# Peptides against a protein of PDB entry 7SID, part 30

Target 1, 151 residues: chain A of PDB entry 7SID
Amino acid sequence: LHMYLMLLKELPGEEYPLPMEDVLELLKPLSNVCSLYRRDQDVCKTILNHVLHVVKNLGQSNMDSENTRDAQGQFLTVIGAFWHLTKERKYIFSVRMALVNCLKTLLEADPYSKWAILNVMGKDFPVNEVFTQFLADNHHQVRMLAAESIN

## One batch from the design tools (peptide; made by RFdiffusion4, then SolubleMPNN)

Design b1_p12_6_s2 (from b1_p12_6, 4 letters changed)
Fold by OpenDDE base, seed 5:
Structure b1_p12_6_s2 (fold): chain B 151 residues (1-151), chain A 12 residues (1-12)
Amino acid sequence: as target 1 above (151 residues)
Amino acid sequence: LDELTKELEELL
């Protein structure tokens, strides 16, 4: 886990995109890691904070590439799972804060949710619609972060 | 994509 998290942390951001092949290799174990540590709030927060770099990288890639679509799908699956569990009130505010930051970054890369769509339980949820739900979050800091993202 | 989504939802 620690080695994997370190690798995610070292990913270049928007200014220095990685080859999509490298991104795919990093995303392969992500679902397993998230599943294994789904009940650990600190690990979940750390994962969400580190995958911010992945979001920035994906936003700079060719949307028509098969590898890009594959990477986007794998990433969105994880984000969708965290969002779903958040709706089920499984995560504390600090994890939700990290999730909002991921969603904010997605909206910056895709403001009209052309590709940033979460598929959960067979239903599609555009990130722009998902994001607005956090404006009504029970925790004031989450609401504030969401509001700041709109300005 | 759909299979991966379902798998993750089941695992999480």
Scores: peptide ipSAE 0.052, ipTM 0.740, DockQ to the pose 0.080
Fold by OpenDDE base, seed 2:
Structure b1_p12_6_s2 (fold): chain B 151 residues (1-151), chain A 12 residues (1-12)
Amino acid sequence: as target 1 above (151 residues)
Amino acid sequence: LDELTKELEELL
């Protein structure tokens, strides 16, 4: 876990995008790691904070590439899972804060949710619609972060 | 708990 998190942390963002092939290699174990540590709030927060670099990298990629679509799909699957569990009130505010930051970055890369769509339980949820739900979050810091992201 | 695990497995 430590080695994997370190790799995610060191991933370049918008300033220096990596080849999509390298991004895919980092994303391959992500779903498994998230599944294994889904009940560990600290690990989940750390993962979400580190994958911000992945979102930034994906936003500058060629959307017509099969590898890009694959990477987007793998990432969105994980985000969708975290969102689903958030709706089930399984995560503390600090994890939700990290999730909102991910969603914010997604909206910056894809304001119209052309590809930023969460598929949960067979249903599609555009990130822009998902994001508005955090404006009514129970924790004031989460609401504030969500509100700031609109401006 | 088992239901949550199943739901997560369907998502991931």
Scores: peptide ipSAE 0.032, ipTM 0.682, DockQ to the pose 0.051
Fold by OpenDDE base, seed 3:
Structure b1_p12_6_s2 (fold): chain B 151 residues (1-151), chain A 12 residues (1-12)
Amino acid sequence: as target 1 above (151 residues)
Amino acid sequence: LDELTKELEELL
C-alpha cells in the first residue's frame, strides 16, 4: 500500500502529463487497493487526494482514444464507488471533502458531464448532478467546499 | 478490466 501511494504521490502535475499507458498501469491496482481499505478513512482520504493528479491527466487526454476511455471508465467506477458509499454514510467529512475535490476536477475538465458519468448499480449519474448533492451535505465544511467549487 | 470490475463490485 505505502509503495503504491508513494507512486501516486509522485505523479507529475498538469505541466507534465503522463502517457495514457502509464495512467492505465497506475489505475489497474487502484480498485483493489480501494476495496481492501474501503473501511479505512485515512487511507481512503489519502487515495482520493493522490488520484487528483490522475484526474488532471485524464482531462487533458484525447477523448477519441480507446485507452483514454478505458482509463476514464476505471477511474469513474472508483469514484462512483466512493460516492455510493458516501450516500450510505460510510465516510467521514474529510473523505467526502477529498471526493468533492475529485468531482470538482472532473467538472473542470467536463463541465456538462458528457463523459464524467458515474455508473452505480446499473444506473448513470452525471457528475454535475452528483456534485450538486454535496451542497446539502450534513457537514458545513463539505457544503462550503462544494459551494466554492461551483464558482 | 474483468478484475477491476469484480473488485469494484465488491467495494459497493
Scores: peptide ipSAE 0.041, ipTM 0.723, DockQ to the pose 0.112
Fold by OpenDDE base, seed 1:
Structure b1_p12_6_s2 (fold): chain B 151 residues (1-151), chain A 12 residues (1-12)
Amino acid sequence: as target 1 above (151 residues)
Amino acid sequence: LDELTKELEELL
């Protein structure tokens, strides 16, 4: 876990995007890691904070390539899972804050939700619609972060 | 905890 988290942390942002092939390799273990540590709030927060760089890389890549679609799919599956579990009140506010930052970054990369669509339980949820739900979050800091992101 | 496990298995 430690080594994997370090790799995520050291991933360059949009200034130095990685080849999509490298992004794919980085994403492969992500679902398993998230599943294994789903009950550890600190680990989940750390993961969500680090995958912000992945979103930045995805936004700077050729969206028409098969590898890009594959990477987007793997990433969005994880984000969708965190969002769903958030709705089930499984995560504390600090994890939700990190998730909102991920969604914000997705909207910056894809303002019209052309590819940023969460598929949960067989249903599609555009990130722009998902994001607005956090305006009604129970925690004031989450609501504040969501509101600031709209302006 | 069982509910969380089932939900993750369905999503991941």
Scores: peptide ipSAE 0.032, ipTM 0.685, DockQ to the pose 0.052

Design b1_p12_6_s3 (from b1_p12_6, 4 letters changed)
Fold by OpenDDE base, seed 5:
Structure b1_p12_6_s3 (fold): chain B 151 residues (1-151), chain A 12 residues (1-12)
Amino acid sequence: as target 1 above (151 residues)
Amino acid sequence: LDELLEELESLL
């Protein structure tokens, strides 16, 4: 876990995106790591904070690449799971804050949710529609972060 | 996602 989190943390940001093949290799174990540590709020928060760099890489990638679509799918699977569990009140506010930051970054890269769509239990949820739900979050800091992100 | 979701829901 420590080594994997370190790799996520050291991933270059928006200014220096990685080749999509490298991003895809990094994403392959992500779902398993999230599943294994799903009950650890601190680890989940750390993962979500670090994958912000992955979102930035995905946003600047070649959308016509099969590897891009695969990487987007792998990433959105994880985000969709976190979002669904958030709706079930499984995560504390600090984890939700990190999730909102991920969604914010997705909207900056894809304002019209052309590819940023969460598929949960066979139903599609565009991120722009998902994001508005956090304006009604029970925690004031989450609401404030969501409000700042759309203004 | 469905497989991951089912696994998470069953264990949480």
Scores: peptide ipSAE 0.038, ipTM 0.721, DockQ to the pose 0.069; fails the geometry check
Fold by OpenDDE base, seed 2:
Structure b1_p12_6_s3 (fold): chain B 151 residues (1-151), chain A 12 residues (1-12)
Amino acid sequence: as target 1 above (151 residues)
Amino acid sequence: LDELLEELESLL
């Protein structure tokens, strides 16, 4: 876990994006790692904070390639799972803060949710619609972060 | 792709 998290942390962001092939290699274990540590709030927060770099890489890539679509799909699956569990009140505010940051970065890369769509239980949820739900979050810091992202 | 979601829901 530690080695994997370090790899995610060291991933270059928007300034120096990695080839999509390298991004895919880093994303392959992600769903498994998230599944294994889904009940560990600190690990979940750490994962969400580190995958911000992945979002930045995805936003700078040509979206018509198979590898890009694959990477986007793998990433959005994880985000969708975290969002779903958040709605079920399974995560503390610090994890929700990290999730909102991911969603904010997604909206910056894809303001019209052309590809940033969460598929949960067979239904599509554009990130721009999902994001508005955090304006009504129970924790004031989450609401504030969500509100700041709109301005 | 709901594999992760299904796994999480089944184990929570």
Scores: peptide ipSAE 0.042, ipTM 0.735, DockQ to the pose 0.073
Fold by OpenDDE base, seed 1:
Structure b1_p12_6_s3 (fold): chain B 151 residues (1-151), chain A 12 residues (1-12)
Amino acid sequence: as target 1 above (151 residues)
Amino acid sequence: LDELLEELESLL
């Protein structure tokens, strides 16, 4: 786990995007890691904070490539799962804060939700619509973060 | 916590 988290942390930002092939290799274990540590709020928070760099890489890539679509799909599956469990009140505010930051970054990369669509339980949810739900979050810091992103 | 387990396994 620690080695994997370190790799995610060291991903370059928008200034130095990784080849999509490398992004794919890093994403492959992600679902399994999230599943294994689903009850560990600190690990979930850390994962969500580190995958912010993945979002930045995805936004700078050619969206028409098969590798890009594959990477987007794998990433969005994980984000969708965290969002769904958030609705079920399974995560503390600090994890929700990290999730909102991920969604914010997705909106910056894809303001019109052309590819940023969460598929949960067989239904599609555009991220721009999902994001507005956090304006009504029970925790004031989550509401504030969401509101700042819209203003 | 058991519900979290089942829900996450169904989504991932």
Scores: peptide ipSAE 0.033, ipTM 0.673, DockQ to the pose 0.052; fails the geometry check
Fold by OpenDDE base, seed 3:
Structure b1_p12_6_s3 (fold): chain B 151 residues (1-151), chain A 12 residues (1-12)
Amino acid sequence: as target 1 above (151 residues)
Amino acid sequence: LDELLEELESLL
């Protein structure tokens, strides 16, 4: 876990995108890592903070290839799961704040939600629609973070 | 996704 998190943290951002092949290799174990944190929401927060680099790399991809769609799908599956559990009130505010940052970055990369769509329980949810829900979050810091993202 | 959701839900 620590080695994987370190690798995610050291990924270059929007200014220096990685080849899609490298992104795919990094995404392969992500779902498994998320399922192994054993109710440690601090680890969950750390994962969400570090995958911001992945979002930035996906946003810089100008290739409409199978690999791009695969990478986007794998990433959005994880984000969709975290969002779903957030709606189920399973995550504390610090995890929700990390998720909002991910959604904000997705909107910056894909303002029109062409590919940034969460599929949860067989239904599609554009990220722009999902993001607005955090403006009404029960925790004031989450609302503030969401509001800052709009301005 | 459903499998991931079930796994995450079981941990929370």
Scores: peptide ipSAE 0.034, ipTM 0.721, DockQ to the pose 0.073; fails the geometry check

Design b1_p12_6_s4 (from b1_p12_6, 4 letters changed)
Fold by OpenDDE base, seed 2:
Structure b1_p12_6_s4 (fold): chain B 151 residues (1-151), chain A 12 residues (1-12)
Amino acid sequence: as target 1 above (151 residues)
Amino acid sequence: LDELEEELEKLL
């Protein structure tokens, strides 16, 4: 876990995007790691904070390649799972904060939710619609972060 | 809880 998280953290930002093939290699174990540590709030927060770099990379990529769609799909699956568990009141505010940051970054990259769509239980939820729900979050810091992101 | 775990397995 430590080594994997370190690799995620060391991903370059928007100034130096990684090849999509390298992004895919890093995303391959992500769903398994998230599933294994889904009950660990600290690990979940850390994962969500580190995958922000992945979102930035995905936002810069051309949407025409199969690899891009694959990478986006793998990432969105994880975000969808975290969102679903958030709806079930399973995560503390700090994890929700990290999730909102991911959603914010997605909206910046894809304002019209062309590819930023969460598929949960066979249903599609555009990230812009999902994001709006955090404006009514129980924790004031989450509401503030969500409100800040739309301005 | 068991139902949620099953749902999560479908998501990830």
Scores: peptide ipSAE 0.041, ipTM 0.687, DockQ to the pose 0.048
Fold by OpenDDE base, seed 1:
Structure b1_p12_6_s4 (fold): chain B 151 residues (1-151), chain A 12 residues (1-12)
Amino acid sequence: as target 1 above (151 residues)
Amino acid sequence: LDELEEELEKLL
């Protein structure tokens, strides 16, 4: 886990985009790691904070590439899972804050939700629709972060 | 919890 988290942490952001092939390799174990540590709030927060770099990298890639679509799919699966578990009230506010930051970054990269669509339980949810739900979050800091992202 | 785990397995 620690080695993987270090790799995620050291992933270059928008300023230094990586080849999509490298991003794909990094994303392969992500769903398994998230599943294994889904009940560990600190690990979930750390993962979500680190994958912000992945979002920034995906936003700078060639959208017509098959590898790009594959990477987007793998990433969005994880985000969708965290969102679903958030709806089940399984995560504390600090994890939800990290999730909102991910969604914010997705909206910045794809403001029209062309590819930023969460598929959960066989249904599609555009990130813009998902994001607005956090305006009604029970925690004031989450609401504030969501509101600031819209302005 | 069992139901949630099953749902999670479908998602991830």
Scores: peptide ipSAE 0.041, ipTM 0.688, DockQ to the pose 0.050
Fold by OpenDDE base, seed 3:
Structure b1_p12_6_s4 (fold): chain B 151 residues (1-151), chain A 12 residues (1-12)
Amino acid sequence: as target 1 above (151 residues)
Amino acid sequence: LDELEEELEKLL
């Protein structure tokens, strides 16, 4: 985990986009990495904070390529799962804050949610609609972060 | 999708 997290942390942001092939390789083990750390929401928070680099890269890629669609799908699956569990009140506020940052970055790349759509339990949820829900979050810091992201 | 959700739920 440490090596994986360090790799994600050290990745360049939007200024230096990665090849989509590299993004895919980084995303593939993500679900497995999470599964290894039971009852550790700090790991979830850390991972969500680190995958921000991946989100920034997704917005710079050719959306017509198969690799881009694959990367988007894998990433949105992860975000959708975190969001779903958030709706079920499973995650603490710090994880929700990290999730909001991810959603913010997605909206910066795709303001109209053309591709940033979460599919959960067979239903589609555009990220822009999902994001507005955090304006009414139970925790004040989450609400403030969400509000800051809009302004 | 469901598998990922189940795996993430184990982290809670």
Scores: peptide ipSAE 0.047, ipTM 0.739, DockQ to the pose 0.074
Fold by OpenDDE base, seed 4:
Structure b1_p12_6_s4 (fold): chain B 151 residues (1-151), chain A 12 residues (1-12)
Amino acid sequence: as target 1 above (151 residues)
Amino acid sequence: LDELEEELEKLL
C-alpha cells in the first residue's frame, strides 16, 4: 500500500525514536506489504530502505520489554526472508544493497547479535555471521558496501 | 519470478 510506504518513509530517525507501541503498529502490516509487492523488486528495495528507521528505533528501546521483543521478531522475520532469498540469487543487486544497509544498521545497534538473529526455516543465524557473507557477493558494489562496515 | 513468489509465500 502506498500510504503505508509513505508512512515508513516519513518515520523519524534515531534522534527522534518512537514509542515501541507505535513501532509495533507500523510493523504489523509489513509482512503483508512485502508479500503483496514480492513481484516488484524495486518496491522491495524501497521497503528495505525505509525500514532502516525502524531498526534505529528498535536500538533505542529497552531490549528486555515484551513489546521490544515482539517488534524485533516481526522485523527480523522480514529481513530473514529477504536474506534467504538473496542466498538463492532471487534478488537483484539493488535489493541486496538495501538489505546490507539494514544488516549494517542492525550491527550498529547490536554488534554482538544478542537480539539481531535471523530465524529462517527454524534455524538461527546471527546477523554478524550473516553479514560477512556479503563480503563475497557477486556484485562489486555489494561487496564494497559490506566491506565499509568492517573498516 | 514464480519461484521467488513461492518462497516469499512460505517465509512471510
Scores: peptide ipSAE 0.040, ipTM 0.693, DockQ to the pose 0.054

Design b1_p12_7_s1 (from b1_p12_7, 5 letters changed)
Fold by OpenDDE base, seed 1:
Structure b1_p12_7_s1 (fold): chain B 151 residues (1-151), chain A 12 residues (1-12)
Amino acid sequence: as target 1 above (151 residues)
Amino acid sequence: LEEERNKILNAP
């Protein structure tokens, strides 16, 4: 786990995007890691903080390539799962803060949710619609972060 | 992807 998290942490940001094939290789084990540690708040927070760089890479790539679509799908699978578990009140505010930052970054890359769509329980939820739900979060810091992101 | 989603959602 720690080695994998270190790899995610060291991902280049928007200034130096990775080839999409490399992004795919890094995303492949992500769902398994999330499954194993879904109840560990600290690990989930760390994962969400590190995958911010992945979102930046996805936004700078050729959106029409098959590899890009595959990477987007794998990433959105994880984000959708975290969002669903958030709705089930499984995560503390610090994890929700990290999730909001991921959603914010997605909206910056895809303001109209053309590809940033969460599929959960067989239903599609555009990220722009999902994001607005955090304006009503129970924790004031989460509400503030969400509100600041739309201005 | 559906299988991956289910793994996370249904994990113990």
Scores: peptide ipSAE 0.490, ipTM 0.920, DockQ to the pose 0.897
Fold by OpenDDE base, seed 5:
Structure b1_p12_7_s1 (fold): chain B 151 residues (1-151), chain A 12 residues (1-12)
Amino acid sequence: as target 1 above (151 residues)
Amino acid sequence: LEEERNKILNAP
């Protein structure tokens, strides 16, 4: 786990995106890691903080390639799962803060949610609509972060 | 992807 998290942390930022093939290799074990540690708040927070770099890479990639679609799908699967579990009140505010940052980055790359769509239990949820829900979060810092992200 | 979603959502 720690080696994988370290690898995610060392991903380059928005200015230096990785080839999509490399992104796919990094995303392959992600769902398994999330499933194993979904109840660990600290691990979930760390994962969400580190995958911010993945979001930035996805936003700058060639949207027409099959590899891009696969990477987007794998990433959105994880984000959708964390969002769903958040709605079920499974995560503390610090994890929700990290999730909002991920959603913010997605909206910066895809403001109209053309590809940034969460599919949970067979239903589609555009990220721009999902993001709005955090304006009504129970924790003031989460609401504040969400509000700052919009304007 | 459905399988990947389910394993996260249904994990113990």
Scores: peptide ipSAE 0.488, ipTM 0.919, DockQ to the pose 0.903
Fold by OpenDDE base, seed 3:
Structure b1_p12_7_s1 (fold): chain B 151 residues (1-151), chain A 12 residues (1-12)
Amino acid sequence: as target 1 above (151 residues)
Amino acid sequence: LEEERNKILNAP
């Protein structure tokens, strides 16, 4: 786990985009890691903070490539799962704040939610619609972060 | 992807 998190932490951001092939290799084990540590709030927060680099890379990629679609799918699978568990009140505010930051970055890359769509239990949820739900979050800091993101 | 989603959602 710690080796994987270290790799995520050291990933270049928007200033230094990675080849899509490298992004895919990093995303492949992500769902498994999330499944193993879904109940660990600190690990989930750390994962969400580190995958911000992945979102930035996805936003700069060729949207028509198969590799891009695959990377988007794998990433959105994880984000959708975290969002669903958030709806089930499984995560504390610090994890939800990290999730809002991910959603904010997705909206910056895809303002109209053309590809940024969460699929959970057979239903599609555009990220722009998902994001607005955090404006009504029970925790004031989450609401503030969400509000700052749209202003 | 469905399998990956289920792994996260149904994990202990």
Scores: peptide ipSAE 0.486, ipTM 0.919, DockQ to the pose 0.908
Fold by OpenDDE base, seed 2:
Structure b1_p12_7_s1 (fold): chain B 151 residues (1-151), chain A 12 residues (1-12)
Amino acid sequence: as target 1 above (151 residues)
Amino acid sequence: LEEERNKILNAP
């Protein structure tokens, strides 16, 4: 786990994007890792914080590439799962903060949610619609972070 | 991807 998390952390940011093939290879194990540690708040927070770099890479990639679509799918699968579990009140505010940061970055890359769509239980939820729900979060810091992101 | 989503959502 820690070796994998370290690899995620070392991903270059928006200024130095990795080839999509490399991003995809790093994303392939992600769903498995999330499934194993979904009940560990600290691990989930760490994962969400580290995958911010992935979002930045996805935003600068060619959207017509098969690898890009695959990488987007792998990433959105995880984000959708965390969002769903958040709706079920499974995560503390610090994890929700990290999730909002991911959603914010997604909206910056895809403001109209053309590809940033969460599919959960057979239903599609555009990230822009999902994001507005955090404006009414129970924790003031989460609400503040969400409110800052729309300006 | 459906399988991957279900794996996370249904994990113990």
Scores: peptide ipSAE 0.488, ipTM 0.919, DockQ to the pose 0.891

Design b1_p12_7_s2 (from b1_p12_7, 6 letters changed)
Fold by OpenDDE base, seed 4:
Structure b1_p12_7_s2 (fold): chain B 151 residues (1-151), chain A 12 residues (1-12)
Amino acid sequence: as target 1 above (151 residues)
Amino acid sequence: LEEEYNKIMNAP
């Protein structure tokens, strides 16, 4: 876990995007790691904070390439699962804060949710629609973060 | 992808 999290942390941002092949290699273990530590709030928060860089890389890629679609799918699967678990009230506010930041970054890369769509329980939910739900979050800091992201 | 989603959702 530590080695993987370190790799995610060291992922270059939007200024220096990685080749899509490298992004895919980093994303392959992600679902496994999330499954193993889904009940650990601190680990989930850390994962969400680190994958912000992945979103930035995905936003700069050719949307028509197979590798880009694969990477987007791998990433969105994890985000969709985290959102689903959030709906089930499995995560404390600090994890939800990190998730909102991920969604914000996705909206910056894809404002109209053309590719940023979460598939949860077989149904598609555009990220812009998902994001608005956090305006009604039970925790004031989450609501404030979501509200600040709109303007 | 469905398998990966279910892996996370059904993890112990």
Scores: peptide ipSAE 0.699, ipTM 0.957, DockQ to the pose 0.914
Fold by OpenDDE base, seed 5:
Structure b1_p12_7_s2 (fold): chain B 151 residues (1-151), chain A 12 residues (1-12)
Amino acid sequence: as target 1 above (151 residues)
Amino acid sequence: LEEEYNKIMNAP
């Protein structure tokens, strides 16, 4: 786990996008890691903070390639699962803060949710619609972060 | 992708 998290942390950001092949290799074990540690709030927060770099890489890639679509799908599957678990009140505010930051980054890369769509329980939810729900979060810091991210 | 989603959602 720690080695994988370190690898995610060291991923270059928006200014230095990686080849899509490298992004795919990083995403392969992600769902497995999430499944093993979904009940650990600290690990989930760390994962969400580190995958911000993946979003930045995806946003600058050629969206027409099969590899890009594959990478987007694998990433959005994880984000969708974390959002679903959030709806089930499984995560404390610090994890929700990290999720909001991830959604914010997605909106910056895809403001109109052309590809940033979460599939939860067989239904599609555009990230721009998902994001507005955090304006009504029970924790004031989460609401504030969401509000700051709109403008 | 559905398999990956279910893996996370159904994990113990």
Scores: peptide ipSAE 0.698, ipTM 0.957, DockQ to the pose 0.919
Fold by OpenDDE base, seed 3:
Structure b1_p12_7_s2 (fold): chain B 151 residues (1-151), chain A 12 residues (1-12)
Amino acid sequence: as target 1 above (151 residues)
Amino acid sequence: LEEEYNKIMNAP
């Protein structure tokens, strides 16, 4: 786990985007790692914070490439699962804040949620609609973060 | 992708 998290942490940011092939290799183990540590709030928060760099890479890629669609799909699957678990009240506010930051980054890359769509239980939820729900989050800091992200 | 989703959702 720690080795993987270190790799995610050391990912180049928007200034130095990785080839999509490298992004895919990093994303492939992600769902497995998330499944193993879904109940660990600190690990989930760390994962969400680190995958922000992945979102930035995805936003700069060619949307028409198969590799881009694959990477987007794998990433959105994880975000969708974490959002679903959030709806089930499985995550504390600090994890939800990290999730909001991920959603914010997605909206920066895709403001109209053309590709940023979460599939949960077979249903599609555009990220812009999902994001709006955090404006009514039970925790004050989450609501504040969501409100700041709109502007 | 559905398989990946289920891995997370069905994990203990």
Scores: peptide ipSAE 0.701, ipTM 0.957, DockQ to the pose 0.936
Fold by OpenDDE base, seed 1:
Structure b1_p12_7_s2 (fold): chain B 151 residues (1-151), chain A 12 residues (1-12)
Amino acid sequence: as target 1 above (151 residues)
Amino acid sequence: LEEEYNKIMNAP
């Protein structure tokens, strides 16, 4: 886990995007790691904070390539699962804050939710619609973060 | 992808 988290943390951002092939390799273990530590709030927060760089890489790539679609799918699967667990009230506010930041970054990369769509329980939810739900979050800091991200 | 989703959702 530690080694993987370090790799995620050291991933270059928008200034130095990685080849999509490298992004794919980095994403392959992600769902497994998330499944093992889904009940660990600190680990989930850390994962969400680090995958922000992945979103930046996805937004700078050719959206028409098969590798891009694959990478987007793998990433969105994890985000969708974490959102679903949030709906089930499994995550504390600090994890939800990190999730909101991920959604914000997705909207910056894809303002019209052309590819940023979460599939939860077989249904599609555009990220822009998902994001607005955090305006009604029970924690004031989460609501504030969501509100600040709109303007 | 559904398998990956279920892996996270159904993890013990």
Scores: peptide ipSAE 0.700, ipTM 0.957, DockQ to the pose 0.911

